Peptides against a protein of PDB entry 3V4O. Designs and how they scored, part 221

Target 1, 234 residues: chain A of PDB entry 3V4O
Amino acid sequence: DQPLAKDKVALLIGNMNYREHPKLKAPLVDVYELTNLLRQLDFKVVSLLDLTEYEMRNAVDEFLLLLDKGVYGLLYYAGHGYENFGNSFMVPVDAPNPYRSENCLCVQNILKLMQEKETGLNVFLLDMCRKRNDYDDTIPILDALKVTANIVFGYATCQGAEAFEIQHSGLANGIFMKFLKDRLLEDKKITVLLDEVAEDMGKCHLTKGKQALEIRSSLSEKRALTDPIQGTEY

## One batch from the design tools (peptide; made by RFdiffusion4, then SolubleMPNN)

Design b2_p30_1_s3 (from b2_p30_1, 24 letters changed)
Fold by OpenDDE base, seed 4:
Structure b2_p30_1_s3 (fold): chain B 234 residues (1-234), chain A 30 residues (1-30)
Amino acid sequence: as target 1 above (234 residues)
Amino acid sequence: EEKKKKEEEEKKKKEEEEKKKENSKKLQPR
């Protein structure tokens, strides 16, 4: 039997207009294109740009209120970020320079809260750098994750590496979204879909040896973004 | 013929390296 979603909800955040950090360009385009694709997949999509710490926390809280038993939750983030000790931090546009964990949103904390909602699938698409922040020695004490076997991380880059966007005079995607958008509508297990995106990215001469997609998953079921919503007569 | 193939391979490699270098100038880290 094909897995069913109770509902499908996505939060997309694109941060570009940083106050104390270099401005980005691609997150606008990345969020826009991903919004249109996820809507074709019957996701309820909330798309937000240039969020402060307060606004990001509120957006995550509101997203978590839409999650319930069997709901598919997808979080996409495009912006500045870092990874310390296997914890991913999304940087708000009002973050100080240097930023610390106290100024940022920890993705693993969001995952913990999503697991409490008994979600059917948890997908994180992190289109940010994964370099260590040497100005932040904070080791977040994370509560032990539950064994839910429904978690997928798509990292735009490897641990300790950078994620890139293409600087064009016009609108251009980040490297991850450039390849993700071409496959996102495919009826495949989400980990298989991301593996194919990783292969496509691996053929890119621009980012060879600089950026590669990393998939981290614990997904025991054949769940896809194309999975139908329960009670929808298709 | 072998010299010509080697020169074409070196030219292609140089064009790919130049294209990679030009394209790398168009990448911004996030």
Scores: peptide ipSAE 0.427, ipTM 0.779, DockQ to the pose 0.321; fails the geometry check
Fold by OpenDDE base, seed 5:
Structure b2_p30_1_s3 (fold): chain B 234 residues (1-234), chain A 30 residues (1-30)
Amino acid sequence: as target 1 above (234 residues)
Amino acid sequence: EEKKKKEEEEKKKKEEEEKKKENSKKLQPR
């Protein structure tokens, strides 16, 4: 039996025009390219740029309303971020300097809420830095995650490392999206697809020893982004 | 055969120049 998704929903966030932090350039291109690819995969895609904390929280809430039993949920984020104690924080464009966890969106909290929706697949593509924020000593007490065995994290970089974008005079992707876009349409288990992207990134001389894709998965079933939607007459 | 070899060399030279241009790109951390 081919795994059937009840629906496929993606939220893509690209933050670039930070008020109190360095401006980024690639998230616009990254979100645009990923939007076009995910639409070819029959995802319902909501793509948003330069979100405030309030707008990010609202976008996540609206995304969660589209999730239900057997739905494939994908969250992509490109922007500033950090990781404290294994918790990933997405930084809104209006975040203060320095920012803290209270100013940011915790990805693991979003994951918890996705698990409550009984989703068929939870994919997080985090195209942000994973350095510790030394200005935030808050240890988030995360509620225990359920054992759903349907979680995939694609981190653009290793723990404690930076994710990079290419500074060129033209439009350029982030390093992660540069390689991800070339494979995203492949009919492969999402963890296998991401492993191939990791190998492609590993051949990049620019980021060798600076950035490497990390895959964190509990995915016990063969699930792909190409999986058909249940009840769609092809 | 010589024309194909020249086109392959020019393609390889363009790919090497693109690789060199890519390798000269500055990275910005996110």
Scores: peptide ipSAE 0.418, ipTM 0.776, DockQ to the pose 0.371; fails the geometry check
Fold by OpenDDE base, seed 1:
Structure b2_p30_1_s3 (fold): chain B 234 residues (1-234), chain A 30 residues (1-30)
Amino acid sequence: as target 1 above (234 residues)
Amino acid sequence: EEKKKKEEEEKKKKEEEEKKKENSKKLQPR
């Protein structure tokens, strides 16, 4: 049977105007371009910029309310972030310096909540650094994830590495979005699409040996972002 | 000819490394 999505919902967060951390520039452009592409793919897209911790938590809660059985959920984040013990943390714009896990949103906690919704596909596109935060010694005790075989992580960089944005005087993407946007509309299994993006990024002389896309997938089915929504006669 | 080819390849590699270094100054970590 052709994989059908009951619905397709995306939450896009771009944090750039940090209070206590270096300001970013690309998340605005990245979120804007990704919004337009995902809308062409019939996603219901909520796009938000410069969220506080409270606003990020609320945005995730509202996103989770749109998720249900067989819904495709996509979370994109562009901003500061870190990874401790395999857990990814998104940093709100009002996070203190130094920030800790209690000030940040754990992606694996969001994944747990998405799994409880019996989603058809869970895609995380994390356009943030994956360096350890040495100021956070918290070992999160995460509940065991359910084996749903429908999870895809696209990390903009390798474990322990940085993700980069291009410093130009004009509008410029982050490195990940620069390559992702050129392939996102392709009718391919999402893991194949991301692998092609990884190859394109790997050809970039700017990021060679500095940033490489990492794909983590349990996706056992052929699922694509182009998959039709059930009950829509296209 | 082989020496000249090797020197051109080393020069090209050095130019690519310099271009990589110069281009790397235009990257900001997130």
Scores: peptide ipSAE 0.418, ipTM 0.772, DockQ to the pose 0.313; fails the geometry check
Fold by OpenDDE base, seed 2:
Structure b2_p30_1_s3 (fold): chain B 234 residues (1-234), chain A 30 residues (1-30)
Amino acid sequence: as target 1 above (234 residues)
Amino acid sequence: EEKKKKEEEEKKKKEEEEKKKENSKKLQPR
C-alpha cells in the first residue's frame, strides 16, 4: 500500500538581508524555486524572506498550527546558521554579532513540536553552515525526542562545514538547491532522493572537499514527497 | 568521419569552456 499524507505543508524561510552579518543572495532564488516545485507536489507552501527572530518564531508557530496527525511537514531554511552539539540553529536577519542560541531558532525544538502533532513525515532541509559557534557555550537541554521513525534531515553540508552559494550571477542557487531542484519531483523515498542529490553534488568540482550533503534519517517507511494526499481523487 | 570528429571536438571544447566558467565562480559561505 502506498503511504498517504493527510495533508502536505511546507514552511520555506530564506534569510539574506542580515543587519549584522554578511548579506546572502541565493536564498531568494532557492526559496522561489523550491516553492514552485513543492506546489507541483501539492504542498501548501508558506514562503517567507528576511525574517526577524520574532517573525521566524511566529512563522514556525503558524506552521505548527497547520500540522496534525499524518500531515507531511517540510521545513526548508536558507541563510546563516550554525550547529552546536548536534543542534542546528537558524539565524534571523536581526540577530546580533555574535549571535547566540537565544537569538536563534533551534531546529530540534521545532522537531519536538512537530512530533507532538503526530505528523506522518518530518523533513528538514537545512541550507546553512554547520560550523560551531564558539561564542555560544549554551548546551540546549532539549527534551528527549520521541521515536517516531518519520524524520529526515537533509543538511546542505557535513558537520563542522560550510554551505555555499554562487556569487557571480544574481540568479544563482545555493549549491544544495542547485542539485536538489533537479530531483525533487522524482517519485522516490525521500532518503533515496537525497542520496542521489548527494551523488550529484559530489560531482561538483567547485565544492569538492568543501561541501557535502549529509542525510540523517530515522524514516522506517517508504515515504516520498510525491505521496498522494488522502481523500484527493486523482 | 571527419564531421563526427569535428562535432566531438566542438562538444569537448564547449564542455571545457563550461568547466572553466564553472571553476571561475566564486563561492560565498552561508
Scores: peptide ipSAE 0.448, ipTM 0.787, DockQ to the pose 0.345; fails the geometry check

Design b2_p30_1_s4 (from b2_p30_1, 25 letters changed)
Fold by OpenDDE base, seed 3:
Structure b2_p30_1_s4 (fold): chain B 234 residues (1-234), chain A 30 residues (1-30)
Amino acid sequence: as target 1 above (234 residues)
Amino acid sequence: MEEEEKKKEEEEKKKLEELKKELSKKLQAR
């Protein structure tokens, strides 16, 4: 009847203090708020800030070890990024200027590894700029995601830094998190939930024409972040 | 300069070890 998760695990990464790139502010508050929300949803959450390439690779590897059959996984990244020929890359804080694919983590490669874990649900959320890197000509050929992978990919894209963060006294939120936090606790299929977030972003004058949410899904079942963990539903 | 670099490397190493420990604990708690 009701879908059940074997377990719920989340890794949240926020990169702000770049060595060779503009510093960001929003990831700090966004990671904190998302952590609190996911804990209310009974996720085991690991939150990390300002990761080097080495640390990011290790964090992702360790996170992948937590994924297993029937597990609900959520990976969130906020920071700098780029996209070349359909390949998206997360930028570590120690990335050189200019950075290349060898210095960054390929999102599609991570997604490929996630699909091998036979998870009940795997959500990957990106809050980063979608810019072309003129200094990287790498065109990797990647396999398509499996239909049975149960992966939901959300990509919050912005045209510039001004669309990434909301100016406020003190710490500011990213625009994506502003809308996501209002709906994240709703008992809805995750794709429906994210679609509503996308609609909210489209209606807001602050984001209209500047930021959008792209959703890609191989989810074939009704799965929600509110689904109970097996053995704890009673 | 060398002392500052060494300190940063040690901090990064410590952070990684803390991550591994935390993730390991979460795995064992299943």
Scores: peptide ipSAE 0.025, ipTM 0.582, DockQ to the pose 0.016
Fold by OpenDDE base, seed 2:
Structure b2_p30_1_s4 (fold): chain B 234 residues (1-234), chain A 30 residues (1-30)
Amino acid sequence: as target 1 above (234 residues)
Amino acid sequence: MEEEEKKKEEEEKKKLEELKKELSKKLQAR
């Protein structure tokens, strides 16, 4: 029996125009392309650019309210970020320099909240740097994802300035989105799909050793982004 | 059961639209 989604909702956040940090360009195109792809997959998509801390928190909170039993959720973030001791943080455009955890959104906290929603599928994709922030002394919160949470977490990381150099090589998309967009519409289990994306990234001479996709999943069911919404005849 | 599910879907759709509208307004107010 093919799994059915109760509904499909996506929040895409692209931060580019930072006040006190280097500006980015890729998130604009990446969010746009991902929006179009997800709409083809019958997702209801909200795409937001250049969010302040306040706006990001509100957006995520409101998005979480859309997640419910059987719903397929997708949260995508592209922008600056950091990771300290297993805690990942999304950086709002108004974050100070240096930024601290109190200025940023903790990914693990969001994941924790997502797991409580009993979603049919929840995909969280991060396209951000995974650098250590020496100015943040946040204690690691190692909460394991619940096995029943049906959460798939994809973390596309760049080791630093190299991602910027690759963007200047004429690629309109970020590297992650370049490979993701080619496979996103495939009718495959989402973890398989992302694994293939990771392999593609690893085979590319431009990305080999520079960017990787880390995948973490508690998904035990064969669920795909292509799964139909309940009550819809295809 | 089908009617309840449809109602929930409509409510979720409405929430998403409201979110978009609200956040869009906030963004424009910058």
Scores: peptide ipSAE 0.050, ipTM 0.566, DockQ to the pose 0.014; fails the geometry check
Fold by OpenDDE base, seed 5:
Structure b2_p30_1_s4 (fold): chain B 234 residues (1-234), chain A 30 residues (1-30)
Amino acid sequence: as target 1 above (234 residues)
Amino acid sequence: MEEEEKKKEEEEKKKLEELKKELSKKLQAR
């Protein structure tokens, strides 16, 4: 029996026009392309660009309200970010320079909240820089993902300034999206799909040793983005 | 029992659609 989703919802956030930080270009194209792909997968997609802290928090909160038992959720963020001591933070466009954790959204906190929703599948994809923020000394306690959470977390990170340069080397898409888009529509278990994306990234001479996709999952069931929605007659 | 379960599922689906609509409206109105 093919797994069925109660519904499919996605929130895509792309931050580019930072007030106090370098502007980005890739998130615009990446969010647009991912939106089109997810719609082909029958996701109801909300795409937002250049969110302030307040707007990002509200968007994520409202998105979390959409997650429920059997729902397939996908949250994607592209923009600036940082990681300190295993904690990752998404940076809003109005974040000060330097920014701190109180100005940013903690990924691990969002993941924790997602675990409580009993989703059929929850995919969280991050395409942001993984740099240390020397101005933030917060050491959060990371809780392990619950086995029942059906969460797949993909963290596409670039180490250092070199990866930023690769993203600006004339590629229409970010490196992660370049490889993800080629496989996203495949009828495969999502963890297998992302593993293949990671392998493709690893084989690319442009990204080898510079950018990697880290995948963490608590998915114990066969779930794919192609799984049909319950009650939909095709 | 089956009709009640179906009704609950429909109500939940409706609530989700309403939430989606509200999210979209709220987020696009900025």
Scores: peptide ipSAE 0.092, ipTM 0.574, DockQ to the pose 0.011; fails the geometry check
Fold by OpenDDE base, seed 4:
Structure b2_p30_1_s4 (fold): chain B 234 residues (1-234), chain A 30 residues (1-30)
Amino acid sequence: as target 1 above (234 residues)
Amino acid sequence: MEEEEKKKEEEEKKKLEELKKELSKKLQAR
């Protein structure tokens, strides 16, 4: 039987205009394109740009409150970030230079909270640099994903300091979004879809050896972003 | 069961609208 979503909700965050860090361009276009695609998939989408720490925390908290049994959730972040000893952090636009963990949102903490929501599907996509922050001494938080959490975590990472923007259709997209947008509407299990995106990135001469997609999943069911919402006739 | 599912869906829709409103207010306050 076709899996059904109780509802579909998405929070997209794109940080570009940092106060004390290099400005980015790609998140604007990427969030815009992803918003349009997710709406075609019947997601209720909240898209936010240039969030402070306070705003990001509130947005994520409120998003988590929307997650419930059978709900499909998607959280997307594009912006600056870092990873230390297995901990990943999203950097708000008002983060100091250098930024520390107390100024940022810990991805692992968010994932932990997502595990308790009994979602039908929960997708977390990160498009940020995976650079070590030498100024952060945060203790590693390494909680394993629960088997029944139905969480899919995608981490798009660039090896190197430069976020490469690719011009496509007159717009400059991030590399991850360039490949993701071509497949996002496909009726496939989300892990299969993301794996294909990863393969596409690996085959492209522009991204080969420079950017990769890491996928972590506790999804044991065949669930797709295209799954219909309960009570809707398609 | 269908009525209960519909009620729950409506509740989730309401929550989302509340989130949008709250987040919009916060953004406008900047």
Scores: peptide ipSAE 0.034, ipTM 0.500, DockQ to the pose 0.013; fails the geometry check

Design b2_p30_2_s1 (from b2_p30_2, 12 letters changed)
Fold by OpenDDE base, seed 3:
Structure b2_p30_2_s1 (fold): chain B 234 residues (1-234), chain A 30 residues (1-30)
Amino acid sequence: as target 1 above (234 residues)
Amino acid sequence: MVEIDVSKLSEEEQEKWKKRLEELEKLLKE
């Protein structure tokens, strides 16, 4: 009855030192903490910081090469971003000001490619703002997604809202990661886990009314990040 | 992401966050 993963692979991207946009600090610590946690869950983790557009595209390509039938794929992004017409865009550090979709990576396109690999689970944890980019009027034509029922989106904030970080004495921590870290190792269905994180985050008076975790999922099986890898003993 | 202005918080709240970040700093050095 225990769901099994053929393998578990994660790509973590934290962009901070933007050339033409405000610099961030939290992605450094957040990527570090998440890396350690996912490794405890036996994920193969690739963590990268401050990626240009070219580097981000290459990282995604390499990540996709590690995916195959039944593999759990997790993509975490912390940095600047925006959402237009339901499409999420991750902003590289060398993106111009203003940036457009052509300068950014579309998460939904990555999902499409992951589906082609027949992955067992696709998890996106997006710690970025989801405000509309008024400087981009492009309506991308995306390929239709397959019905795989193995998709989970954890948005650090709701549609049209911002994701926040708190800074003090040169360090910073993302609000999303602050609460995610306390639950991530729990043996629960990933959507249930994220729902509990949402409740915890909701108790934070600092971001009340400003940031709320949003979960979008089509997950027909009880898949957890703690699921064992097929052929391994724990 | 957007930075939260901690100066708008009470001194007590600021101290709590300071302590948290100091702990994280120690972890990063290990």
Scores: peptide ipSAE 0.281, ipTM 0.766, DockQ to the pose 0.447
Fold by OpenDDE base, seed 2:
Structure b2_p30_2_s1 (fold): chain B 234 residues (1-234), chain A 30 residues (1-30)
Amino acid sequence: as target 1 above (234 residues)
Amino acid sequence: MVEIDVSKLSEEEQEKWKKRLEELEKLLKE
C-alpha cells in the first residue's frame, strides 16, 4: 500500500533583492539548502532567485508544464508576501510600493492550475509574512477548487503574523528552514512531518509568541516526500 | 520575512545562531 509518485517536481523561489521593499538575505541559503535536500528525495528541482513578476509567472508556467497525473508538485517560496481574505500572495522583486494583488502571484490560483494537472500531491511551503496588505482592498474572485484531497500548506507563520530570519555577518537563515531541514528527509506523511517541525519551532524562545508554523491540509492518503517514483525501486 | 534584531538577543542565543550560520556558510562553499 506504498503510495507512488509518477514523478516529483519542485519549484523553489527565493526573493531577496527587492527594488522598492526591504532586502532579505535568508532566501539565498534557505533555497540552496532545501534544493539539496529535495534532490536527495529524488525531486527534480528548479531553484530560482530574485524573480521579477514576469519571471515568476514564467517560472510557474514552466513548473506547471512538468506536472501531470500522479506527479508530486512542491512549491517553496521565501520572500515578502501577504495574505488577504485567505489568499496568499508572493511578492516579486520588482513589485511597486505599495504592491497590490495584480503585482503579485496568488498561491491559490497556482493551486487551481495544479489541480487541473491531476497531481498526486500538492505541497506549498510558504516562508513569508501573512499579514494583511492594507493597501489592497480588492476581493479576489477565485474559481472554485476541486476536491482532490491532496493538498498540504506549510506556512512558516500563522495567519496575520510575520515570518522571521536571523542575520549575522552577512548571512541569514530563516527560522522556518532551520527546523524544516532537520526533518525533511524523514519517511513520514508530510502532514505528520510538518507537525513535528511545528513542535520543534515552538520550542524556539526567539520567536515564541511571534511566529508559529501553521499546517493546512486536505490529504486523505499517507503521502510522503520520500515516496518512490513509479518504475523506480529504492 | 522580517529580520530579527540579533543585538537584542541574549549572548547565548546569539552564539547559537552564529554557529548555525557558520555551518550554512560552509555548506554554500561546497
Scores: peptide ipSAE 0.266, ipTM 0.760, DockQ to the pose 0.438
Fold by OpenDDE base, seed 5:
Structure b2_p30_2_s1 (fold): chain B 234 residues (1-234), chain A 30 residues (1-30)
Amino acid sequence: as target 1 above (234 residues)
Amino acid sequence: MVEIDVSKLSEEEQEKWKKRLEELEKLLKE
């Protein structure tokens, strides 16, 4: 039977103009392109750029308010980031140098909050580096996740590796988004879709051996981004 | 994310990415 979403909501964050860190360019284009694609999938999309810590936290809070039972939630982040002890941290534009976990937003904490909303699907697309932050030795203590079997992580790169953007003539594009865009509208289980993206990206000689898409999921149902919204007539 | 400077790539690769980025630029202007 065709899975149905109560609603479909996405929060897209692209951080570029960092105050104390190297500036990026790809998030602008990547967020824009992904916004258009997700809207074609009938997602309600909130796209924000260059968020401070305060603004990011507020954006996440507002995003969570839009989530409810059966809602498909998608969080996309493009910017600087790091991963310590399996926890992903998104870096706000006003983060100090060096930054610590207290300056950043932990994705797994957001996931926990999403689970509390009893969402139908939780998708995280993280286009950021996943290297350890040596300046942060804090061991995060996170609340245990529930067994919801509706979680999909699409990491632009594998653990301990970097995510790349290519720049030319003032514009840039993330390697991850370059390949994701070609598959995103396909009516396939999200994990299958991402697996195909991984294969496509794997053919890119530019980042071969340097960046590889990682899929981490607990998805027991055949849910897709193309799943129709319940009660809607098309 | 880490920047890849296309100026360090081959001319062929630079052209490919140039075309891609130009396409994206057009999308941004819409």
Scores: peptide ipSAE 0.265, ipTM 0.756, DockQ to the pose 0.456; fails the geometry check
Fold by OpenDDE base, seed 1:
Structure b2_p30_2_s1 (fold): chain B 234 residues (1-234), chain A 30 residues (1-30)
Amino acid sequence: as target 1 above (234 residues)
Amino acid sequence: MVEIDVSKLSEEEQEKWKKRLEELEKLLKE
């Protein structure tokens, strides 16, 4: 039987205009493009740009309120970030330089909260660098995650590596989104879909040896972004 | 994310990305 989603909710965050860090451009286009695609997949999409720490936290809180049992939750982030001790941190636009964990949002903490909602699927698409932040030596103490077997991480790059955007004439596009967009609407298990994206991206001459998509998943069911919403006829 | 300046790429690669970005620009105007 085909899995069903009670609902589909996505939060897309693109941070570009950092106050104390290099400005980015790709998140603008990437967020818009992904928004359009996810809406075609019947996701309820909230897309936000250039969020401060306070605004990001509020956005996540509101996102969590939309989650419930069986709901598909998708969090996309494009911007600056880092990874320490296996924890991913999204950097708000008002983060200081250097930023630390207390200035950022920990993705794993969000995951924990999503698990508490008994979601049907938790997808994280993180288009950010995953290099260690040497200015943050804090070891986060996170609560143990539940064994829900419904988690998928799509990292734009592998651990310790950078994610790239290409800019030309005032516009930019993330490498990750460039390849993701071509596959996102496919009716495939999300991990299979991302694996294909990884292969496509691996053929990119620009980022060969520099950026590689990493998939981290405990997904034990054939869940796809194309899965129909319960109670709806397609 | 880290910026890659297209101007530093080959002409062929520049053209490919230019086309991509033009498509995206149209999308943004919709």
Scores: peptide ipSAE 0.279, ipTM 0.763, DockQ to the pose 0.434

